# Peptides against a protein of PDB entry 4GMN: the designs that were tried, part 30

Target 1, 375 residues: chain A of PDB entry 4GMN
Amino acid sequence: RYANITLLALVTLASIGTDFQETLVKGNQGSRESPISAADEEWNGFDDADGDAMDVDQKSSSGEDQEEDYEEIDVKEDDEDDDDDSITSEMQADMERVVGADGTDDGDLEDLPTLRELIQTAVPQLIRLSNLPIDSDESLTIQSHALSALNNISWTISCLEFANGENANIHNAWYPTAKKIWRKTILPILEADSADLKLATQVTSLAWAVARVLHGETPTDGNPHRKFISLYHSSKQQAGGNSNSIEEPEDPFQGLGVKCIGVVGSLAHDPAPIEVNREVGVFLVTLLRQSNNVPPAEIVEALNQLFDIYGDEELACDKEVFWKDGFLKHLEEFLPKMRTLTKGIDKRTQPELRTRADEALLNLGRFVQYKKKHA

## One batch from the design tools (peptide; aimed at target 1 E161 K259 R356)

Design b2_p15_5 (made by RFdiffusion4)
Pose (drawn by RFdiffusion4):
Structure b2_p15_5 (pose): chain A 285 residues (1-30, 108-237, 251-375), chain P 15 residues (1-15)
Amino acid sequence: RYANITLLALVTLASIGTDFQETLVKGNQGDLEDLPTLRELIQTAVPQLIRLSNLPIDSDESLTIQSHALSALNNISWTISCLEFANGENANIHNAWYPTAKKIWRKTILPILEADSADLKLATQVTSLAWAVARVLHGETPTDGNPHRKFISLYHSSKQDPFQGLGVKCIGVVGSLAHDPAPIEVNREVGVFLVTLLRQSNNVPPAEIVEALNQLFDIYGDEELACDKEVFWKDGFLKHLEEFLPKMRTLTKGIDKRTQPELRTRADEALLNLGRFVQYKKKHA
Amino acid sequence: SDPKYKRAFLKLLPS
């Protein structure tokens, strides 16, 4: 039963996690009662995956169960975070997911992050999941073990397809949990790290630059948020951004449109947004 | 396998 009974069930639940994304796309060309697959994924499939993710690990075989359990959680969390939840959008699905997303963070991502050592493969798996969960949580994400500090240290230390880099994952997840209404100090640290990435953009992979610019635009684009005055202005983030604008233009043109297109067109949008961003705030004390 | 990269959804800015 072993090879069939356990591993097959996880790989399939993870595939179900992947393919539900196609239901969302195809469904558009035409209390989760209307989405039983999603309803079952959240209420039934996910609680067992959190359990499996937690348990040792006493043996290598259970080392694989944990990994596969993390793969399924990852695929589901990612697919769900592919929904628009800004404003009142998709509110039914948001209420069904949000508490569970908090559980995945507390019961899965956090204990694993507690024992620093040792794996890169596993460190990559948890960050990918944490990034998916924090895309929905948006600073409502728990601030307990000061996880942003761990993901920040994970970025620099793991320094030794452009958008699949672990560093991109570290930028995204730390950037996503630093949105309002996060602790203003947590925001200060994450914002400082994201800006420092630009000041020292001399050796940062272009994809990590694009993610850092998108995360900043995503965080400090609202003057009503305490962190816009408490951090963005208090620490003068504006100067580094104005200084980075020329540096950003050359690196963008340094990207072969023909080899490969996506990063180039994505970076073009970031410089475009970077210019428009330098203007909007320039207009606000 | 890891999911393909997709950009995060943004909130609309106030006027």

Design b2_p15_5_s1 (made by RFdiffusion4, then SolubleMPNN; from b2_p15_5, 10 letters changed)
Fold by OpenDDE base, seed 4:
Structure b2_p15_5_s1 (fold): chain B 375 residues (1-375), chain A 15 residues (1-15)
Amino acid sequence: as target 1 above (375 residues)
Amino acid sequence: SLPPYVPPFRRPRPV
């Protein structure tokens, strides 16, 4: 009973996070082509398709026809259109305010009551549920749903523009909570060193969403970038060995490899320690050098991360890593390979992957030209 | 605040 209510509440919180993201994306489509981050992790609800239909062999006992005069109770089908208004009118009003708000400087979420309750009331409970000892399949299920809800909330918030002090109120409210998710949910799960690839995928997705807001201010305790690099390599070794269908997610951008790249890329931004930046930069450039054995989606993400990390010449990582470690040469040598890779993607079968690869190729050419002018 | 330096390569400017 309590478990089912908790699961339903976690499902509802996960759907709220998705619906909020979709509404923000739809609202932003009118003003700016924000690149649809592969962050549209629709919470695929638990397909309760394992309804073990207990085939109750109702032995047809031929009981005699007592014509019980069933008074035709005219059950008026009140078509209660259960408009499962998953989106409350308050949530819709909060979404409209987030899309429309010229960021007024008051760091209070008073004008965003649903988002406030989500951050201040729901997320702290989700952190607790995600950090419970796993002692049963029920506790594992609760952890999974708590991680999914945290993921969707964190992704939704990470899709907001925080540049130039836009959404500063939301950023300021989220930032301490994001650090708490990192320290209380992500790090403990990464330290437990579980062989569970599902859990690893969920925590890595959440880590990416959190790191997209915290960037180089993400807590560096225990060198989490090395854990995600190790997870990347481990996931590749397992996929190569077992012909067991790890159903590669139908979306190539939802793969654990892409998520690992997204996390470590985000962690490497300024003000990350130069050594963290270097280790990540070398990892990403190494993927490009080994591109013959790397999925195209991971190459696209690795390129985007490299552009994001090294796009600013005023940052210490430009001089101390990008130029010092000779990354420009590797990017220039990768241009013809990227052209071949991109042309090899069928526009009919993989339209999104092709579009993202065409963009990454265009950006790679521009980035190389930019860096050559600033050499 | 000046717009954050969007590196000239990040946005495909719509042609």
Scores: peptide ipSAE 0.057, ipTM 0.711, DockQ to the pose 0.054
OpenDDE base, seeds 1, 2, 3, 5: peptide ipSAE 0.036, 0.044, 0.057, 0.051; ipTM 0.732, 0.728, 0.713, 0.752; seed 5 fails the geometry check

Design b2_p15_5_s2 (made by RFdiffusion4, then SolubleMPNN; from b2_p15_5, 11 letters changed)
Fold by OpenDDE base, seed 5:
Structure b2_p15_5_s2 (fold): chain B 375 residues (1-375), chain A 15 residues (1-15)
Amino acid sequence: as target 1 above (375 residues)
Amino acid sequence: SLPPYQPPFRRAPKP
């Protein structure tokens, strides 16, 4: 009983987080600013793929023709439009306020009561649930659901604009909580070194969402960027060896490799330590050099991360890493390869991947021209 | 004359 209520509450919190994300994406589509393509982690509902087809041995007992008059129970299809109204009118009103309000810098969420309760009351409980001792399949299920709820909430918050002091109240309320998620949920799971790829994918998605807000202010204790780089390489070794396809997600941008790139790219932003920036920058540039064996979605993400990390010439990483380690040459040499890669993507079968690759190719050309002008 | 301040590189908007 209590476990089922806890699971239902966690599923509801995960749904609320997704619905908030969708509304933010829809709201931003009205503004001609390109939606940061939220990684649409569709909540893959529980595939109850454990349909253990109990082989009911059809013992052919030739029992006689009793015409039992099946009364047509006219099951009215009550079109229960199960409008699973997961979004209360209060949640919708908070979402509309978040999209429309210039935030104050005080971290006060008085005008955003649902978001306040989500950050201040729900998230601390989800952090607790994600840190339960794993001693049963029930505790593992609770951890997975708590991670999914934290992921969806963190992704939603990461889709808000915080540039130029926008949403500063939400940023200031979220920032200490995001650091708590990192230190209390993400780091302990990464330190446990579990061979569970599902858990690794969940924690990496959550880490990306958190790092998209914290950037270079993400805690560098224990060199988490190296753990995600190691996870990237380990995931590639497993996919190459066993013909049991780890079902690559239908969306190429939901792959563990893309998520690892997104995390480490976000961690490398200023004010990250220059050595953290260098290790990440070298990793990303190495993916471009090895692009013949790298999925196109990972190349797109690696390029976008390189543009965001090294787009500002005033940052210490521009001089100490980008120019010093000769990244411009590698990007220029990659331009012909990127043109070939992008042209190889079928617009009919992979329209999103093609669009994002066409954008990344355009930006790569512009970025190389920019850096050559500022050399 | 200081060279005109050029803002940081920004990604092109999605097409």
Scores: peptide ipSAE 0.050, ipTM 0.670, DockQ to the pose 0.030
OpenDDE base, seeds 1, 2, 3, 4: peptide ipSAE 0.025, 0.023, 0.042, 0.041; ipTM 0.701, 0.703, 0.674, 0.661

Design b2_p15_5_s3 (made by RFdiffusion4, then SolubleMPNN; from b2_p15_5, 11 letters changed)
Fold by OpenDDE base, seed 2:
Structure b2_p15_5_s3 (fold): chain B 375 residues (1-375), chain A 15 residues (1-15)
Amino acid sequence: as target 1 above (375 residues)
Amino acid sequence: SLPPYVPPFRRPRKK
């Protein structure tokens, strides 16, 4: 009984995360700069339309009230400084002002109290549930649903524009929570080094959503970028060997390889350590050099990450990595290959992949010209 | 306030 209530609550939280994303996408259609379209395409929503209607078989068996002593799982409250994680009433009113500035309808204001409760009340519980010891199929199911809910919430928030102090109150509320998700959910799962590619895909999707907000301020402890690079390579080795290929997602951008690139790319942004940036930059440039064996979606994502990481000449990584490690030459040499790759994508069967590849090709030409001018 | 940093290269966001 309690398990079913917990699962229902987790599914409900995942659905709320989806509904918020849809609401934000609809609201942001009024604002000229939706970064959201590329994020929506990469958002693995809880489309587990495995609506196996849990047949609530109302078997009214009058079984005896055994008060099973629920052993209090002594969740050691590590007394980390809990003080600043609360969305203040001012933060709520400013969330209301930010969402309500794009929405003329009083309905969008009702969702902001819910976003507050998601961040403050639900996410800490989801973090705990994602860290349960895996001792049963039930605990694995709870972890998976907790990760799905965290993924949906984190992706939704990552679709907000935080540039120039936009949504600053949402950013400030989410920032410590995002770090908590990283440290308490993502890192432990990555350290467990499980051969479960489903779990690895879920945690990598969540890690990407979190890293899209935290960027180079994502905790670098234990070099998580190397774990995701390793996971990228491991995923390619498994797909080549056994006919139990995890069904490659119908969407090329939902692949574990794309998600790994998205995470490590996001982690490499300023103010990331230069050595983290270098290792990621070398990884991404190496994908371009090996492009004959790399899915087109991963090439598109790798290019996009390279543009975002090295698009600013004032950043230390421009001089210390981009120019020093000779990345321009590799991008120039890749330009004709990208033209061939993009032309090879059928617009009829893969319209999105073709559109994103056409954009990435255009940007590659512009980026190479930009860097040549600023050399 | 420092002027908002505009990266000298921006990806064309889909309009």
Scores: peptide ipSAE 0.048, ipTM 0.670, DockQ to the pose 0.044
OpenDDE base, seeds 1, 3, 4, 5: peptide ipSAE 0.024, 0.026, 0.046, 0.045; ipTM 0.703, 0.701, 0.666, 0.675; seed 1 fails the geometry check

Design b2_p15_5_s4 (made by RFdiffusion4, then SolubleMPNN; from b2_p15_5, 11 letters changed)
Fold by OpenDDE base, seed 4:
Structure b2_p15_5_s4 (fold): chain B 375 residues (1-375), chain A 15 residues (1-15)
Amino acid sequence: as target 1 above (375 residues)
Amino acid sequence: SLPPYVPPFRAPRKK
């Protein structure tokens, strides 16, 4: 009973997160296409396990035909259009405000009451539920749903622009909560070193969403970048042995490898420690060197992360890592390989992957040209 | 919304 109510509430919170994202996307369709496809983790609804209704063969006792004159109670089906519009009018108003608001500086979400309740009331409960002792399949299910709800909320918020002080109120309200998710949910799960790839995928997706906002200010305690690099390698070793059991997600960008790259790339941004930046940068450049054995979507993500990490020449990582470790040469040598890789993607069967690869190829050529000019 | 900071080397994301 309480579990079902908790699960329903978690499903509802996860759907709210996706609906909010879709509406932010629809509202932002007048502006630049955000990389939304990585955040649209469809809530895999609870497959109602068709509980085998035990066919209780209730023997039809031939009880006599008492023609009870059932008075046709003309129950007017009031078509109560159960507009199960999961989106309240308050949520719609909050979404419209997030798209339109010149953010006031004070981190006040008074103008965004639904988002405020989501961050201040719901997320702390989701963090609590994600930290329950795992002692049953029910506790695993609760953890999974809590992680999915945290994922959808975190992804939605990570799709907002913050770079020029836009949405500063949302950023300021989210930032301490994002750090709490990292420290209370992500780190403990990563430290438990579970062989559960489903849990690892969920926590990695959540970690990417959180790290897309926190960047190099993500807590470095316990070297989480090394844990995600290790997870990347472990996932590749398992996929190489049992080709049949990991349903590669239909979307190439939903793969655990892409998520690991997204996390570690985000963790390596300024003001990350130079050694963290170096270890991640070397990992990403190594993927490009080994590109013949790397899925195209992971190459696209690795390139995008390298561009974001090393795009600013004023950052310490430009001099101390990019130039010092000779990354430009590796990027130049990768250009012809990327052209071949991109041309090998069928536009008919993989239109998104092809588009993202064409963009990454264009950006790689421009990035190499930029760095050569600023050498 | 101002378009996200596109580093000078990135193709502007299509509107």
Scores: peptide ipSAE 0.049, ipTM 0.660, DockQ to the pose 0.069
OpenDDE base, seeds 1, 2, 3, 5: peptide ipSAE 0.042, 0.023, 0.047, 0.037; ipTM 0.663, 0.690, 0.670, 0.656; seeds 2, 5 fail the geometry check

Design b2_p15_6 (made by RFdiffusion4)
Pose (drawn by RFdiffusion4):
Structure b2_p15_6 (pose): chain A 285 residues (1-30, 108-237, 251-375), chain P 15 residues (1-15)
Amino acid sequence: RYANITLLALVTLASIGTDFQETLVKGNQGDLEDLPTLRELIQTAVPQLIRLSNLPIDSDESLTIQSHALSALNNISWTISCLEFANGENANIHNAWYPTAKKIWRKTILPILEADSADLKLATQVTSLAWAVARVLHGETPTDGNPHRKFISLYHSSKQDPFQGLGVKCIGVVGSLAHDPAPIEVNREVGVFLVTLLRQSNNVPPAEIVEALNQLFDIYGDEELACDKEVFWKDGFLKHLEEFLPKMRTLTKGIDKRTQPELRTRADEALLNLGRFVQYKKKHA
Amino acid sequence: SKFHPVRTPPVRPTS
């Protein structure tokens, strides 16, 4: 039963996690009662995956179960985070998911992050999941072991298809949990790291630049948020952004539109937004 | 007030 009974179940649950994304797209061209697949994924499939993700690991075989369990959690969490939850959008699905997303973080991402050593493959798997979960949680994400510090250290140390880089994942997840209403100091650290990435953009891969700019725009674009005054202005983030604008223009033109297009067009949007962003706040004390 | 950037969906991460 082993090769069929356990591994097959996980790989299939993960595929179900992947393919549900197509239901969302096709559904649009035309209490989760209307979405039983999603209902079952959250209420039934996910609790058993959190369990499996937790357990040793005493042996290599259970090393594979954990990995597969993390793959399924990842695919589901990613697909769900592909929904618009800003404002009142998709509120039914948000309430069904949010507590579970908190559990995945506390019971799965956090204990694994507790034991630093040793894997890169596994370190990559947890950051991908944590990024997915934090895209929904938005600073409501738990601040316990000061996880942003660990993901920050993971970025620099793992320094030794542009958007699949682990570094991009570290920027995204730390950037997502630093939105309001996060602890103002947690925000200060994450914001400082994201800005430092620009000041020292001399060697940062272009995709990591685009993610850092998007994360910053996503965080400090609301003057009513305490962190806009408490961090963005208090630490003068504006100067680095104004200084980075010329540096950003050359690196964007340094990207071969023909090889490869996506990064180029994505970077064009970031400089565009970067310019618009430097204006909006320039207008606000 | 609030700022609204031009948006692009993120690229899906791999395992």

Design b2_p15_6_s1 (made by RFdiffusion4, then SolubleMPNN; from b2_p15_6, 6 letters changed)
Fold by OpenDDE base, seed 5:
Structure b2_p15_6_s1 (fold): chain B 375 residues (1-375), chain A 15 residues (1-15)
Amino acid sequence: as target 1 above (375 residues)
Amino acid sequence: SKFVPIKVPPVRPSD
């Protein structure tokens, strides 16, 4: 009885985190449809004058239009509006405020009561549940659902803009909690060295979501970047040897390899230690060099991480790693390979992967030009 | 100057 109520509450918290995330993504897409005023440049068609209207007399063949009476099959759209009313009116009001909020600098969430209760009340309990002793299938199920709920909440918060002091109240409330998730949930699970690939995938997804907010301020104790690099390599060795098709997730970007790249890339941002940055940068550049054996989604993520890590010439990692270790040469040599890789992705069968690869290719060309200008 | 990539960050909820 208590277990079923706890599981229902965890499933509800995971659903709430997903629905909130989807709405934030939809809201951010709507704001980018600033109508590009097509300046209808009235291309005033040049008045080319000259005359001769040749009367081509093409005969009106009166084809008898057979009115094929297409019986309008009244497909009753049973609008089973399964309005899964999972989103409370208070949560909707918090979502509307987050999309419109001029970020106050105070970690006060007074105006965001649902988000406040998620961060301050729910997340500390989820951290506790993710650290239960695993002594039964029930405790394993509770841990998995607690990790899913933490993942969805953390991903949702990581999709907020925090640049330029935007959402500073949410950032300031989340930051200590994110560090607590890292130290109390992520590190203990990574140190337990579980052979469970499902658990490893869940903790890596959560680690990516947390590291997308903490960046280089993510606790570096015990060199967690090396654990995720090791996990990346171990996952590749297992997939190559066992003909047990671990069904690659239908979404190429949900793969454990992509998640590992996302974590280590995020960990390598300033103010990360230069040696952490170097080890991650070398790992990412090595994936590009070995691209013939790397899934396209992992190449896209590795490029995106390289652009974010080394996009600022004022950072110590630009001089001490990017230029010193000769990364520009490897990126330039990868350009023709990326063009071939991107063109090889079918737009019909893999539209998202193709779009993200087209963007990453565009950015790679721009990034190489940027670095050559700032050399 | 800072380089800004043109990308939408992946949103990856748990299934």
Scores: peptide ipSAE 0.390, ipTM 0.891, DockQ to the pose 0.746
OpenDDE base, seeds 1, 2, 3, 4: peptide ipSAE 0.387, 0.383, 0.373, 0.373; ipTM 0.886, 0.887, 0.860, 0.864; seed 4 fails the geometry check

Design b2_p15_6_s2 (made by RFdiffusion4, then SolubleMPNN; from b2_p15_6, 6 letters changed)
Fold by OpenDDE base, seed 4:
Structure b2_p15_6_s2 (fold): chain B 375 residues (1-375), chain A 15 residues (1-15)
Amino acid sequence: as target 1 above (375 residues)
Amino acid sequence: SRFVPIRVPPVRPSD
């Protein structure tokens, strides 16, 4: 009984996290629609000319057709209002406020009560559930659902813009909780060195979502970037040996390899230690050099991470890693390969992958030009 | 000067 209620609550929290993400996306798309300047183009009304409506006096005849007394079967359409409005009116109001919130500097989530309860009440329980001793299939199921709920919440929050002090109240409320998820959930699971690829995928997904907000301020204790690099390599070795097709997720971007790249890339952002940045940068550049054996989605993610890590010439990693380790040459040598790779993706079968590869190719050309101008 | 990649924000449904 308690387990089923806990599972239902965890599934509901995971669903809430997904629905919240979809709504934040719809809202953030609406805000990037530049106000269509209602150019009051006075559409000068077309002078509809005075066409004489001829009064055709058609005397239609008096047909006495029979009163067939069709009994109105009052089919009460029971409008089963499928009140499967998973989104409470309070959640919708919180989402509208997140999209519309002019940055009031007070880290008070008073105006975001649902998000406050999610961060302050739900997440601490999910962290507790993710740390239960695994002694049964039930405890493993609870851990899995707790990780999924933490992933969805963390991912949703990571889709908010925090640049330039945007959403600072949400960032400030989330940041200590994100560090707690990292230290209490992610690190213990990574230290346990479980051979469970499902658990490894779940914790890596969560780690990516958390690291997308914490960036280089993610706790570096125990060198977690090396663990995710090791997990990347081990996952490739297992996929090559066991004909148990781990069903490559239908979405190329949900693969464990992409998730590992996303984590380590995020961990390498400023103010990460220069040695952490170097190890990750060398890993990412090595993927580009070995691109013939790397899934296109992993190449797209590796490029995106390289642009984000090394996109600022004022950062210490630009001089001490990017220029010093000769990364520009590897990016230039990769440009022709990326053009070939992108052209090889069928737009009909893999439209998203093609769109992301076209974008990454465009950005790679622009990034190489940027770096050459700032050399 | 900072490089800004042209991106559509990846809305990934979390699993």
Scores: peptide ipSAE 0.453, ipTM 0.899, DockQ to the pose 0.708
OpenDDE base, seeds 1, 2, 3, 5: peptide ipSAE 0.449, 0.446, 0.442, 0.452; ipTM 0.901, 0.895, 0.881, 0.898

Design b2_p15_6_s3 (made by RFdiffusion4, then SolubleMPNN; from b2_p15_6, 6 letters changed)
Fold by OpenDDE base, seed 5:
Structure b2_p15_6_s3 (fold): chain B 375 residues (1-375), chain A 15 residues (1-15)
Amino acid sequence: as target 1 above (375 residues)
Amino acid sequence: SKFVPIRVAPVRPSD
């Protein structure tokens, strides 16, 4: 009875976290339609003068319009508006406020009561539930659902803009909680060295969501970046050896390899220790060098992480890692391979992967030019 | 100067 209520509450919290993610992602798409001012370069069409209007008299063949009476099959759209009323009116009001909020600097969530209760009341309980002793299938189920709820909440918050002091109240409320998730949930599970790939995928997803907010301020104790790099390599060795098709997730970007790259990339941002940055940077550049054996989605993520880590020439990692370890040469040598890889992705069967690869290719060309100008 | 990547596709949350 209590277990079923706890499970239902965890499933509900995970659902709420997903619905909140989808709405924030949809809301952020609408604001980025700043019209690219098509500079209508009026291509002033060249006044090529010469006028000879050859009258091609193509005969009007009067094909008889057979009115094929397409019986309008009245497909009753059974609008099963399964209004899955899972989103409370208070949660909708909090979502509308987050999309419109001029970020106050105070870690006060007075105006965001649902988000406040998620961060301050729910998350500390989910952290406790994720750390239960695994002594039964029930305790394993509770841990999995607690990790899913933490994942969805953490991903949702990580999709907010925090640049330029935006959403500073949410950032300031989340930051200590994110560090607590890292230290109390993520690190203990990573230290237990579980052979459970499902658990490893869940904790890696959660670690990515948390690290997308904490960046280089993520606790570096015990070198967790090396654990995620090891997990990346171990996952590749298992997939190659067992003809058990672990069905690669239908979504290329939900793969454990992409998640590992996302975590370690996020961990390597300033102010991460230079040696952490170097080990991650070398790992990412090595993926590009070995790209013939790397899924396209992992290449896209590795490029995105490299742009974000080394996009600032004022950071210590630019001089001490990027230039010192000769990363520009590897990026320039990879550019023709990326063009071939991107062109090999079918737009019809993998439209998202193609769009993200086209973007990463564009950014790679721009990034190489930027670094050559700032050499 | 900082390099700013062009990001057209939103970062999808992990499912």
Scores: peptide ipSAE 0.511, ipTM 0.920, DockQ to the pose 0.687
OpenDDE base, seeds 1, 2, 3, 4: peptide ipSAE 0.507, 0.511, 0.494, 0.510; ipTM 0.918, 0.921, 0.894, 0.918

